# Ledger of designs, part 70: peptides against a protein of PDB entry 6JX3

Target 1, 85 residues: chain A of PDB entry 6JX3
Amino acid sequence: AEFRLRPEISVAQTDYGMVLLDGRSGEYWQLNDTAALIVQRLLDGHSPADVAQFLTSEYEVERTDAERDIAALVTSLKENGMALP

## One batch from the design tools (peptide; made by RFdiffusion4, then SolubleMPNN)

Design b2_p25_6_s2 (from b2_p25_6, 9 letters changed)
Fold by OpenDDE base, seed 4:
Structure b2_p25_6_s2 (fold): chain B 85 residues (1-85), chain A 25 residues (1-25)
Amino acid sequence: as target 1 above (85 residues)
Amino acid sequence: RPEVRVLPSDKGFSGVLYVPEYARR
């Protein structure tokens, strides 16, 4: 299943990096650079496996660690009401 | 190894979604 943000969530680029805003609750979340990179690739339609391959090719990270980080981020986005289940 | 986590924000955000930074190859 594809990664999707909830319809009430908007993405903004700020001086502090990528921000996700909930238009209903008014909550807004900052993403650090690595999180933003992963989210952008997922939103562009890349699978988690694609993103893991990208990360291991570009950065000094093991495949298992990249996969774990991606999965944990997706879980956090869902749990915090930003991504669809 | 550091883990993905939600961190407090000192800039008024609800939080910071943090994934450990990686060194470029």
Scores: peptide ipSAE 0.712, ipTM 0.924, DockQ to the pose 0.954
Fold by OpenDDE base, seed 1:
Structure b2_p25_6_s2 (fold): chain B 85 residues (1-85), chain A 25 residues (1-25)
Amino acid sequence: as target 1 above (85 residues)
Amino acid sequence: RPEVRVLPSDKGFSGVLYVPEYARR
């Protein structure tokens, strides 16, 4: 399934990096640089496999670790109400 | 190995979605 943010979530680029704002609750979440990189690529339509390939090509990270990090981030985004199930 | 986690924010955010930083090749 395609990665998608919930409709009430807005993306903002700030001095603190990528921020996700919940327009209903007013809560907002900061993403560190690596998280932002992953989320942006997913939002651009790349699959988790595509993102893992990108990460292993550009960074000193093993494929298995990249895949785990991507999956864990997606899970966190869903659990915290930013991404659709 | 450090893992993905939600960290507290010191800048008023509800939290920080943190993925461990990687060294560039």
Scores: peptide ipSAE 0.716, ipTM 0.926, DockQ to the pose 0.947
Fold by OpenDDE base, seed 5:
Structure b2_p25_6_s2 (fold): chain B 85 residues (1-85), chain A 25 residues (1-25)
Amino acid sequence: as target 1 above (85 residues)
Amino acid sequence: RPEVRVLPSDKGFSGVLYVPEYARR
């Protein structure tokens, strides 16, 4: 249930926004603002449910949609080798 | 579903993780 980045992944705040860098492969990805917000909250120790509550409180998004977006992002992060399974 | 899109090569990124943006309340 705990969201964690792989140990080789570094986080950086850049002029292009939040970036995740794989120090072993050299691959790195930019996150758009919404993705970065979700990842930051997860890394701060909030559960996906917590993040969904946060999003629905701060933004014009329904709970179900927020939950789906969070779950899909987490899946992408895992599938792209950035987050631990 | 979030998109993983490739950015221009001169930016160096492998891609972008994109979640739809929401309007603030």
Scores: peptide ipSAE 0.562, ipTM 0.846, DockQ to the pose 0.638
Fold by OpenDDE base, seed 2:
Structure b2_p25_6_s2 (fold): chain B 85 residues (1-85), chain A 25 residues (1-25)
Amino acid sequence: as target 1 above (85 residues)
Amino acid sequence: RPEVRVLPSDKGFSGVLYVPEYARR
């Protein structure tokens, strides 16, 4: 399934980087640069496999590590109520 | 190696979603 944020989640670019705001609870989460890069590409419609290929091409990261990081980030986004299951 | 984690924030956020930083090729 395509990666999507929950409808109550807003994306903001701040001095601290990308932020995800839950308009219902008022909670908001900062993303570090790598997390933001992954989320941006997923929101742009790239698959996790696409993102992994991008990361291994642009950065000194092994494919397995990139895949694990992407999967773990997606899991965290879902667990914290930011991404749709 | 470092792993994806949720970190505490000292800047008022509920937390920080952290993915390890990679060196550029």
Scores: peptide ipSAE 0.713, ipTM 0.925, DockQ to the pose 0.954

Design b2_p25_6_s3 (from b2_p25_6, 8 letters changed)
Fold by OpenDDE base, seed 4:
Structure b2_p25_6_s3 (fold): chain B 85 residues (1-85), chain A 25 residues (1-25)
Amino acid sequence: as target 1 above (85 residues)
Amino acid sequence: RPEVAVLPSTKGFSGVLYVPEYARR
């Protein structure tokens, strides 16, 4: 399954971090650094498994924890109308 | 390439998407 943002969602880089903006509603969400890193890699075409491997390689995090964090973020993105199901 | 949009004035910040930060190896 390919991770994709909804068409109305734009990505912006700000001084305060990555922001996802809903161009229709005007709502926007700020991402912390870890969330932004995950989203960036997913948007670049990496699978959640790829991202988990990357995180465990670069950071002191266990694979299972990385996988959980990625899954939770993806779920949030989908449930909050930012990512396609 | 960049698009300019006019946003609704009644909407705005909806929250922070937060993933716990990790220490670098």
Scores: peptide ipSAE 0.590, ipTM 0.851, DockQ to the pose 0.370
Fold by OpenDDE base, seed 2:
Structure b2_p25_6_s3 (fold): chain B 85 residues (1-85), chain A 25 residues (1-25)
Amino acid sequence: as target 1 above (85 residues)
Amino acid sequence: RPEVAVLPSTKGFSGVLYVPEYARR
């Protein structure tokens, strides 16, 4: 299934980096650069496997670690009400 | 969706989503 944000969540760029905004509550979450990179690629339609391959090709990270980081981030986004299940 | 936003420094902040930063190859 495709990665999607909940309808009330917006992506924005700030002086402090990428943020996800909840238009209903007004709450927001800041993403560090690596998290932002992953989310951007997922939103562009790349699968987690695609993202892992990208990360291992461009950065000094092992495939297993990249996969774990991606999975943890996706889980966090879903559990915190930012991404659809 | 806005591409650029100015957010309040305190109001509504819910935390940081952090993935360890990697060195480029």
Scores: peptide ipSAE 0.579, ipTM 0.845, DockQ to the pose 0.397
Fold by OpenDDE base, seed 5:
Structure b2_p25_6_s3 (fold): chain B 85 residues (1-85), chain A 25 residues (1-25)
Amino acid sequence: as target 1 above (85 residues)
Amino acid sequence: RPEVAVLPSTKGFSGVLYVPEYARR
């Protein structure tokens, strides 16, 4: 299934990095650069498998580690109410 | 993607989503 943010979540770029803002509660989260890169590619329509391939080609990371990092991030985004299940 | 002013930290900061940083090949 495609990765999507919940409708109340907005994306903002700041001097300190990417931020996700919940327009209903006012809560927000900052993403580090690697997390932001993953989220941006997912939002552009790339699958987690696509993103893992991209990471292993561009960075010194093993496929299994990339897959684990992506899965953990997606889980966090869903459980914290930022992404749709 | 548009840049927005930094939100007040006292208003609703919930934390940092962190993925380990990798070295470029």
Scores: peptide ipSAE 0.593, ipTM 0.848, DockQ to the pose 0.400
Fold by OpenDDE base, seed 3:
Structure b2_p25_6_s3 (fold): chain B 85 residues (1-85), chain A 25 residues (1-25)
Amino acid sequence: as target 1 above (85 residues)
Amino acid sequence: RPEVAVLPSTKGFSGVLYVPEYARR
């Protein structure tokens, strides 16, 4: 299934980075640059495989490591109530 | 029509979601 945020989650761009805000609870998380890049591409409709290929092309990271980082982030987003399962 | 709501004042910053940063090629 495609990656999607929960309907109550909003995306904001700040001087310090990307923020995900829960409009119902008021809780929010800041993303570092790599996390923001991954989330942005996933939200644009790229698959995790697409994102991994992008990362390995642009950065000095191995495919396996990129895939692991993407999977870990997606898991965190789901567990913290920001992304749909 | 979007619902108008007030954010709870007891909630706020929960933390940083961090992925290791990579060197650019």
Scores: peptide ipSAE 0.597, ipTM 0.851, DockQ to the pose 0.371

Design b2_p25_6_s4 (from b2_p25_6, 10 letters changed)
Fold by OpenDDE base, seed 1:
Structure b2_p25_6_s4 (fold): chain B 85 residues (1-85), chain A 25 residues (1-25)
Amino acid sequence: as target 1 above (85 residues)
Amino acid sequence: RPEVAILPSTKGFSGVLYVPDYRRR
C-alpha cells in the first residue's frame, strides 16, 4: 500500500531538520537527514524497494541494510501515529 | 491554521527518528 501520513500530521523543515507535527496533540518528532530522505521519497510515491535501490546507488550501504533501515523507520512512523497503517 | 514554533525544547517534542548516516558514493 501507498505510504501516507495521517491527516493530522504536517511536515516542517526546520534548522534542526525535518519535523513531523501532530496538529491535534501538538506532539512532534524530528527526523535526521537520512530518515528525512527516506520519508520524502516515500511521500513522493516511491516504494520501499525503490528507496532501497536509490540508497544503495547513492550511498555506501548494502541493500539488505537499507531495506532494514527503511522498514524500521516505517514501523516507527506507524507506531508513533505519524503514518497510516 | 495557527503557526507552531518547532523546537526540541518545546513541550511537544517527542523524540528523534533516526536512521544511521550513510557515506555517499
Scores: peptide ipSAE 0.546, ipTM 0.831, DockQ to the pose 0.386; fails the geometry check
Fold by OpenDDE base, seed 5:
Structure b2_p25_6_s4 (fold): chain B 85 residues (1-85), chain A 25 residues (1-25)
Amino acid sequence: as target 1 above (85 residues)
Amino acid sequence: RPEVAILPSTKGFSGVLYVPDYRRR
């Protein structure tokens, strides 16, 4: 399914990195550079499979590891209330 | 959308979502 943020979530670029802010609770999370790269590509409409292919082409990471990292991040985003189920 | 200043030291910071860095090809 298409990856989407919840309506109350805003994206901010800061000197510390990309941040996702929950406008209702005031909670926010910082993403490290690799996480931000994945989220940005997902938000741009790429599937997790597309992102995995991108990562393996640009970085020295195996497909299986890239897929696992993407899946874990997506799970965290959903469980923390940032991404829609 | 509203302008919001977001800093790790402010209230509401819930942590870092981390994916291990990879070596670039």
Scores: peptide ipSAE 0.542, ipTM 0.834, DockQ to the pose 0.387
Fold by OpenDDE base, seed 4:
Structure b2_p25_6_s4 (fold): chain B 85 residues (1-85), chain A 25 residues (1-25)
Amino acid sequence: as target 1 above (85 residues)
Amino acid sequence: RPEVAILPSTKGFSGVLYVPDYRRR
């Protein structure tokens, strides 16, 4: 299934980094640079496997660690009401 | 959509989504 944000969630770039805003509740979350990179690639249509391959090619991270980090982030996004299940 | 100014110190801030930083090759 394609990774998608919930319709009420918007993406903003701030001086502090990428932010996801819930337009209904007013709640928002700051993403660090690595999290933002992952989310952006997922939103561009890359699979988690694609993103893991990208991360291991560009950064000193093992494939299994990259996959774990991506999965954990996606879970957080879903649990916090930002991404569709 | 209207432009929204977002500040991390405002009431709506719910936290940081964090993935450990990686060292670039």
Scores: peptide ipSAE 0.551, ipTM 0.833, DockQ to the pose 0.387; fails the geometry check
Fold by OpenDDE base, seed 2:
Structure b2_p25_6_s4 (fold): chain B 85 residues (1-85), chain A 25 residues (1-25)
Amino acid sequence: as target 1 above (85 residues)
Amino acid sequence: RPEVAILPSTKGFSGVLYVPDYRRR
């Protein structure tokens, strides 16, 4: 299924990095650079597999580690109400 | 309308989503 943010979630760029803002509650989460890169690619329509391939090609990371990092991030985004299930 | 500043020190901050940084090849 396509990765999508919940409709109340907005993406913002700050001096601290990418932020996901819940427009209803006012709560927000900061993403570090790697997390932001993953989220951006997912939002651009790349599958988790695509993102893993990208990461292993551009960075010194093993495929399995990239896959786990992506999966963990996606899970966190869903559990924290930022991404649609 | 003015731009709203989003800062970790302000009310609403819920934490950091972190993926370990990788070294570029």
Scores: peptide ipSAE 0.546, ipTM 0.831, DockQ to the pose 0.382; fails the geometry check

Design b2_p25_7_s1 (from b2_p25_7, 7 letters changed)
Fold by OpenDDE base, seed 2:
Structure b2_p25_7_s1 (fold): chain B 85 residues (1-85), chain A 25 residues (1-25)
Amino acid sequence: as target 1 above (85 residues)
Amino acid sequence: KKPYVRPSISRLDANGNVVAEKVAP
């Protein structure tokens, strides 16, 4: 399924990386570099499988671990009200 | 290949400081 942020979520690029702002609650969420990379690629229309392939090509990570981490991140973003279910 | 760091997200306070809550895989 297509990965999308909730409408109330804004993306900000800061000197310290990507930040997600919830316009309703006012909460800010800082993504580390890997999380930001994953989110950016998902928002660009890449599938989790595409992102996993990218990660294994560029980083010292196994495919299974990359897939697990992507899935866990997506779950966290959904559960914390940043991404649509 | 580059060293891999697992993805993580951390909640910030109004001043941009990380609070105790951190969400990570």
Scores: peptide ipSAE 0.675, ipTM 0.904, DockQ to the pose 0.758
Fold by OpenDDE base, seed 1:
Structure b2_p25_7_s1 (fold): chain B 85 residues (1-85), chain A 25 residues (1-25)
Amino acid sequence: as target 1 above (85 residues)
Amino acid sequence: KKPYVRPSISRLDANGNVVAEKVAP
């Protein structure tokens, strides 16, 4: 399934990293570098498997751990109302 | 390879201060 942000979510790039703004609630969410990288690649159309492969090639992380962290982040973004189910 | 940091999201107040943080479990 395609990863998409909810229509009320705006993306901003700041000196401190990626920030998501919920235009309805007014809440701000900042992503750390890893989370921003994952979200950017997913929004570009890469699959979670693609992202996991990228992470393991660039960072000191095992494939299983990368996949777990990607899945957990996606779940969190959906549960917090930032990504579409 | 670079050191790996787990993904996290942090909720900010209007002044940019962290009021909640969630690290991917």
Scores: peptide ipSAE 0.660, ipTM 0.901, DockQ to the pose 0.909
Fold by OpenDDE base, seed 4:
Structure b2_p25_7_s1 (fold): chain B 85 residues (1-85), chain A 25 residues (1-25)
Amino acid sequence: as target 1 above (85 residues)
Amino acid sequence: KKPYVRPSISRLDANGNVVAEKVAP
């Protein structure tokens, strides 16, 4: 249930946002501000439900949309080899 | 409340430029 990045993934903070680097493949990915916020909170131990509540309290987004977007992001991170399954 | 932008990730090339491949929910 714990969200974790793969061990080969490094996190970098840049002027343009959070970047995830795969140390083995050399590929790196830029997260937009919303994605970075979600990832940071998940890594801090917040549940997807916690993150959804946070998003709806801070942003003009409905709960259902927030939950969908969080789930889709997590799936994308796993499928692109950045997060553990 | 602030305007909401859906989360997205974009693969970067060796120069830090976004390639055509973009992953978004």
Scores: peptide ipSAE 0.682, ipTM 0.905, DockQ to the pose 0.788
Fold by OpenDDE base, seed 3:
Structure b2_p25_7_s1 (fold): chain B 85 residues (1-85), chain A 25 residues (1-25)
Amino acid sequence: as target 1 above (85 residues)
Amino acid sequence: KKPYVRPSISRLDANGNVVAEKVAP
């Protein structure tokens, strides 16, 4: 399924990384560099498998760990009202 | 290859400061 942010979520690029703003609740969420990279690639249309392959190619991480972390991040974004289910 | 840091998200207050709540995989 396509990864999408909820319509009320705005993305801001800051000196400290990517920030997501919920325009309805007023909540701000800061992503670390890895989370921002994952979200950016997913929003660009890459699959979680594509992102995992990218991470294992560039970083000291095994495929299984990359896949786990991507899935957990996506789940967190959905549960915290940032991404559509 | 570069060192790997697990992804994380942290809630900020209106001033951009990290609050106690952190959401981590």
Scores: peptide ipSAE 0.684, ipTM 0.906, DockQ to the pose 0.752

Design b2_p25_7_s2 (from b2_p25_7, 7 letters changed)
Fold by OpenDDE base, seed 2:
Structure b2_p25_7_s2 (fold): chain B 85 residues (1-85), chain A 25 residues (1-25)
Amino acid sequence: as target 1 above (85 residues)
Amino acid sequence: KRPYVRPSIRRLDENGNVVEERRAP
């Protein structure tokens, strides 16, 4: 399934990292570098499997761990109202 | 390969204070 942010979500790049702002609720979440990288690639149209391959090729992480972490992040973003279900 | 840091997100209040943090389980 395609990963998409909710229409009310704005993406901001700050000195402290990527921030997702909900224009309706006013809530915003700061992403660490890894989370930002994952979100950027998903928004660019890469699948979670593509992102996992990218992570394992560039970072000291095993495929299973990368897949788990990507899934956990996606779930969190859906649950906090940032990403579409 | 570069050191890996698990993804995390932090909810910040209007003053930039952390009010919630979620790390990959």
Scores: peptide ipSAE 0.705, ipTM 0.916, DockQ to the pose 0.958
Fold by OpenDDE base, seed 4:
Structure b2_p25_7_s2 (fold): chain B 85 residues (1-85), chain A 25 residues (1-25)
Amino acid sequence: as target 1 above (85 residues)
Amino acid sequence: KRPYVRPSIRRLDENGNVVEERRAP
């Protein structure tokens, strides 16, 4: 399953980090650096497994923890209406 | 390797104040 943002969602790169804006509701979410990195790589076509491998290679995190955190973020973005189910 | 920070998202109001925050469990 490919990770995709909902069509009404826009991505903004700001001095304060990545922001996802809902063009219909006007709501927006700010992502921390790790969340932004994960979203960017998923949007670029990398699988969650690819992203987990990337995280473990670059950061002090175990594979299982990386996979868990990626899954949690994806779930959150789907539940808050930012990502497609 | 660099320190790892778990992913987090924050919903902001029109004034930039945090109204909701979600961290990876």
Scores: peptide ipSAE 0.705, ipTM 0.916, DockQ to the pose 0.954
Fold by OpenDDE base, seed 3:
Structure b2_p25_7_s2 (fold): chain B 85 residues (1-85), chain A 25 residues (1-25)
Amino acid sequence: as target 1 above (85 residues)
Amino acid sequence: KRPYVRPSIRRLDENGNVVEERRAP
């Protein structure tokens, strides 16, 4: 269950947050800081469980909520064509 | 610990306008 971006997707860092760009269509999504943090850690090879542990250690969030939010973000990125299924 | 903000993503058009947004999507 490896998290990977689609081949046509590029990552850009902007002053307003991480942006994922589709090089074919020109569509792009801007991620807030939490979403960017999750995506960065997943792309670095951390598991969703690792990310959840990190979030609960650093932020005022419960484990269950962290796990839910990670899963929801991953699902959304797959559904919007940014991440591989 | 730091305040937690749920993850969100938003799609912007060529003019930088928000055309779609998903909060804790």
Scores: peptide ipSAE 0.705, ipTM 0.917, DockQ to the pose 0.849
Fold by OpenDDE base, seed 1:
Structure b2_p25_7_s2 (fold): chain B 85 residues (1-85), chain A 25 residues (1-25)
Amino acid sequence: as target 1 above (85 residues)
Amino acid sequence: KRPYVRPSIRRLDENGNVVEERRAP
């Protein structure tokens, strides 16, 4: 399924890293470098499988662990109102 | 290959304090 942010969410690059900001409430989530990389690639149109392949090719992580971490991040972003279901 | 750090997200308040954190969320 296509990964998309909710319409009220903006992506910002700050001195402290990538942030997802709710334009109505003003609440925001700061992403670590790995989370930011995953979100950026998903927004660019890559599938979770594509992202997992990228992670295993560039980083010391097993495919199963990469897949689990991607799925967990996507779930969290949906649950916290940042991404569309 | 580079060292791997699991993804994490954290919600900050207007003062920059962490109000919620999800590691390997």
Scores: peptide ipSAE 0.703, ipTM 0.916, DockQ to the pose 0.833

Design b2_p25_8_s1 (from b2_p25_8, 8 letters changed)
Fold by OpenDDE base, seed 4:
Structure b2_p25_8_s1 (fold): chain B 85 residues (1-85), chain A 25 residues (1-25)
Amino acid sequence: as target 1 above (85 residues)
Amino acid sequence: SMETVLETEGAGVSIRRFTSPVPEL
């Protein structure tokens, strides 16, 4: 399934990195650089598998670990109201 | 604030929730 943000969520670039802002509640989430990279690639249409491959090429991480972290991040974004299920 | 941290060797992922006003862009 395509990774998408909820319609009320906006992306902002701040001095502290990427922020996902809920335009209705005012709640927002700050992403660290790696999280932002993952989200950006997913939003660009890359699959989690694509992103995992990308991460393993950029960092010294095992493929399985990259996949797990991506899955956990996606789950967190969905459960915390930022991404569509 | 609530924070989620995902750790791998060399590739840490984290998100952090804020309910206060958004920092000025």
Scores: peptide ipSAE 0.290, ipTM 0.689, DockQ to the pose 0.626
Fold by OpenDDE base, seed 1:
Structure b2_p25_8_s1 (fold): chain B 85 residues (1-85), chain A 25 residues (1-25)
Amino acid sequence: as target 1 above (85 residues)
Amino acid sequence: SMETVLETEGAGVSIRRFTSPVPEL
């Protein structure tokens, strides 16, 4: 399934890293570097499997750990109103 | 402001929620 941000969510780069701003509530979410990388690649059209492969190739992480982190992040983004279901 | 931290197992991925804006936004 396609990964997309909700239309009210804006992306910004800050001194503290990537931020997702909810234009309706004014709340924002700061992503750490790995979370930002995952979101960026998903938004670019890469599948979670693609991202997992990328993480294992670029970083010292096991495939199963990468898959778990990606899944958990996607779930969090959807549950907290940043990404479309 | 309220801060909520969500961390994945292994502490490789995290997101933090804030209820007040930052100056860059």
Scores: peptide ipSAE 0.275, ipTM 0.688, DockQ to the pose 0.675
Fold by OpenDDE base, seed 3:
Structure b2_p25_8_s1 (fold): chain B 85 residues (1-85), chain A 25 residues (1-25)
Amino acid sequence: as target 1 above (85 residues)
Amino acid sequence: SMETVLETEGAGVSIRRFTSPVPEL
């Protein structure tokens, strides 16, 4: 239920957006603005439902699409070694 | 460096992987 980054992952803010850096491998991932927003809110303790509501308020997106995007992002972050399962 | 882009359907959310460091990191 709790969204957490893996301990080896660090967050950096760059001129081009949020980056997640693996301190062991040197691999890093750049997030687009929406992905960064989702990650930031999840790390702040908001639920996926909270984030979906926030997205629908900020963007012209349907609730179901927001929920799907959040779920897909979380899955990708877990599968690619950035977030804990 | 090799780059991998992962995007959700509709392209609202994306993450881009890099395997080589950048100067800002």
Scores: peptide ipSAE 0.281, ipTM 0.691, DockQ to the pose 0.677
Fold by OpenDDE base, seed 2:
Structure b2_p25_8_s1 (fold): chain B 85 residues (1-85), chain A 25 residues (1-25)
Amino acid sequence: as target 1 above (85 residues)
Amino acid sequence: SMETVLETEGAGVSIRRFTSPVPEL
């Protein structure tokens, strides 16, 4: 279960945080810091479980909540054409 | 322009979609 962005998606760092740019449509998605952190770690090859552990260790977040948020984010990124299924 | 916001609760995850052309970054 590898997490990958679609080929047309580029990652950019902006004054407003991480942005995922669609090079074809010109639309983009701004991620908040936690979302960016999740995406960065997933792209670096960490599993969702790794990321959940990281979040629970760095933030006052329950494991189940972290896992749910990661899953929801990944689903959203896939459904909105940013990540490969 | 912003069209969609996803906000999840536990870990404070959010994404915001902008459908206007990407500005110079």
Scores: peptide ipSAE 0.280, ipTM 0.693, DockQ to the pose 0.760

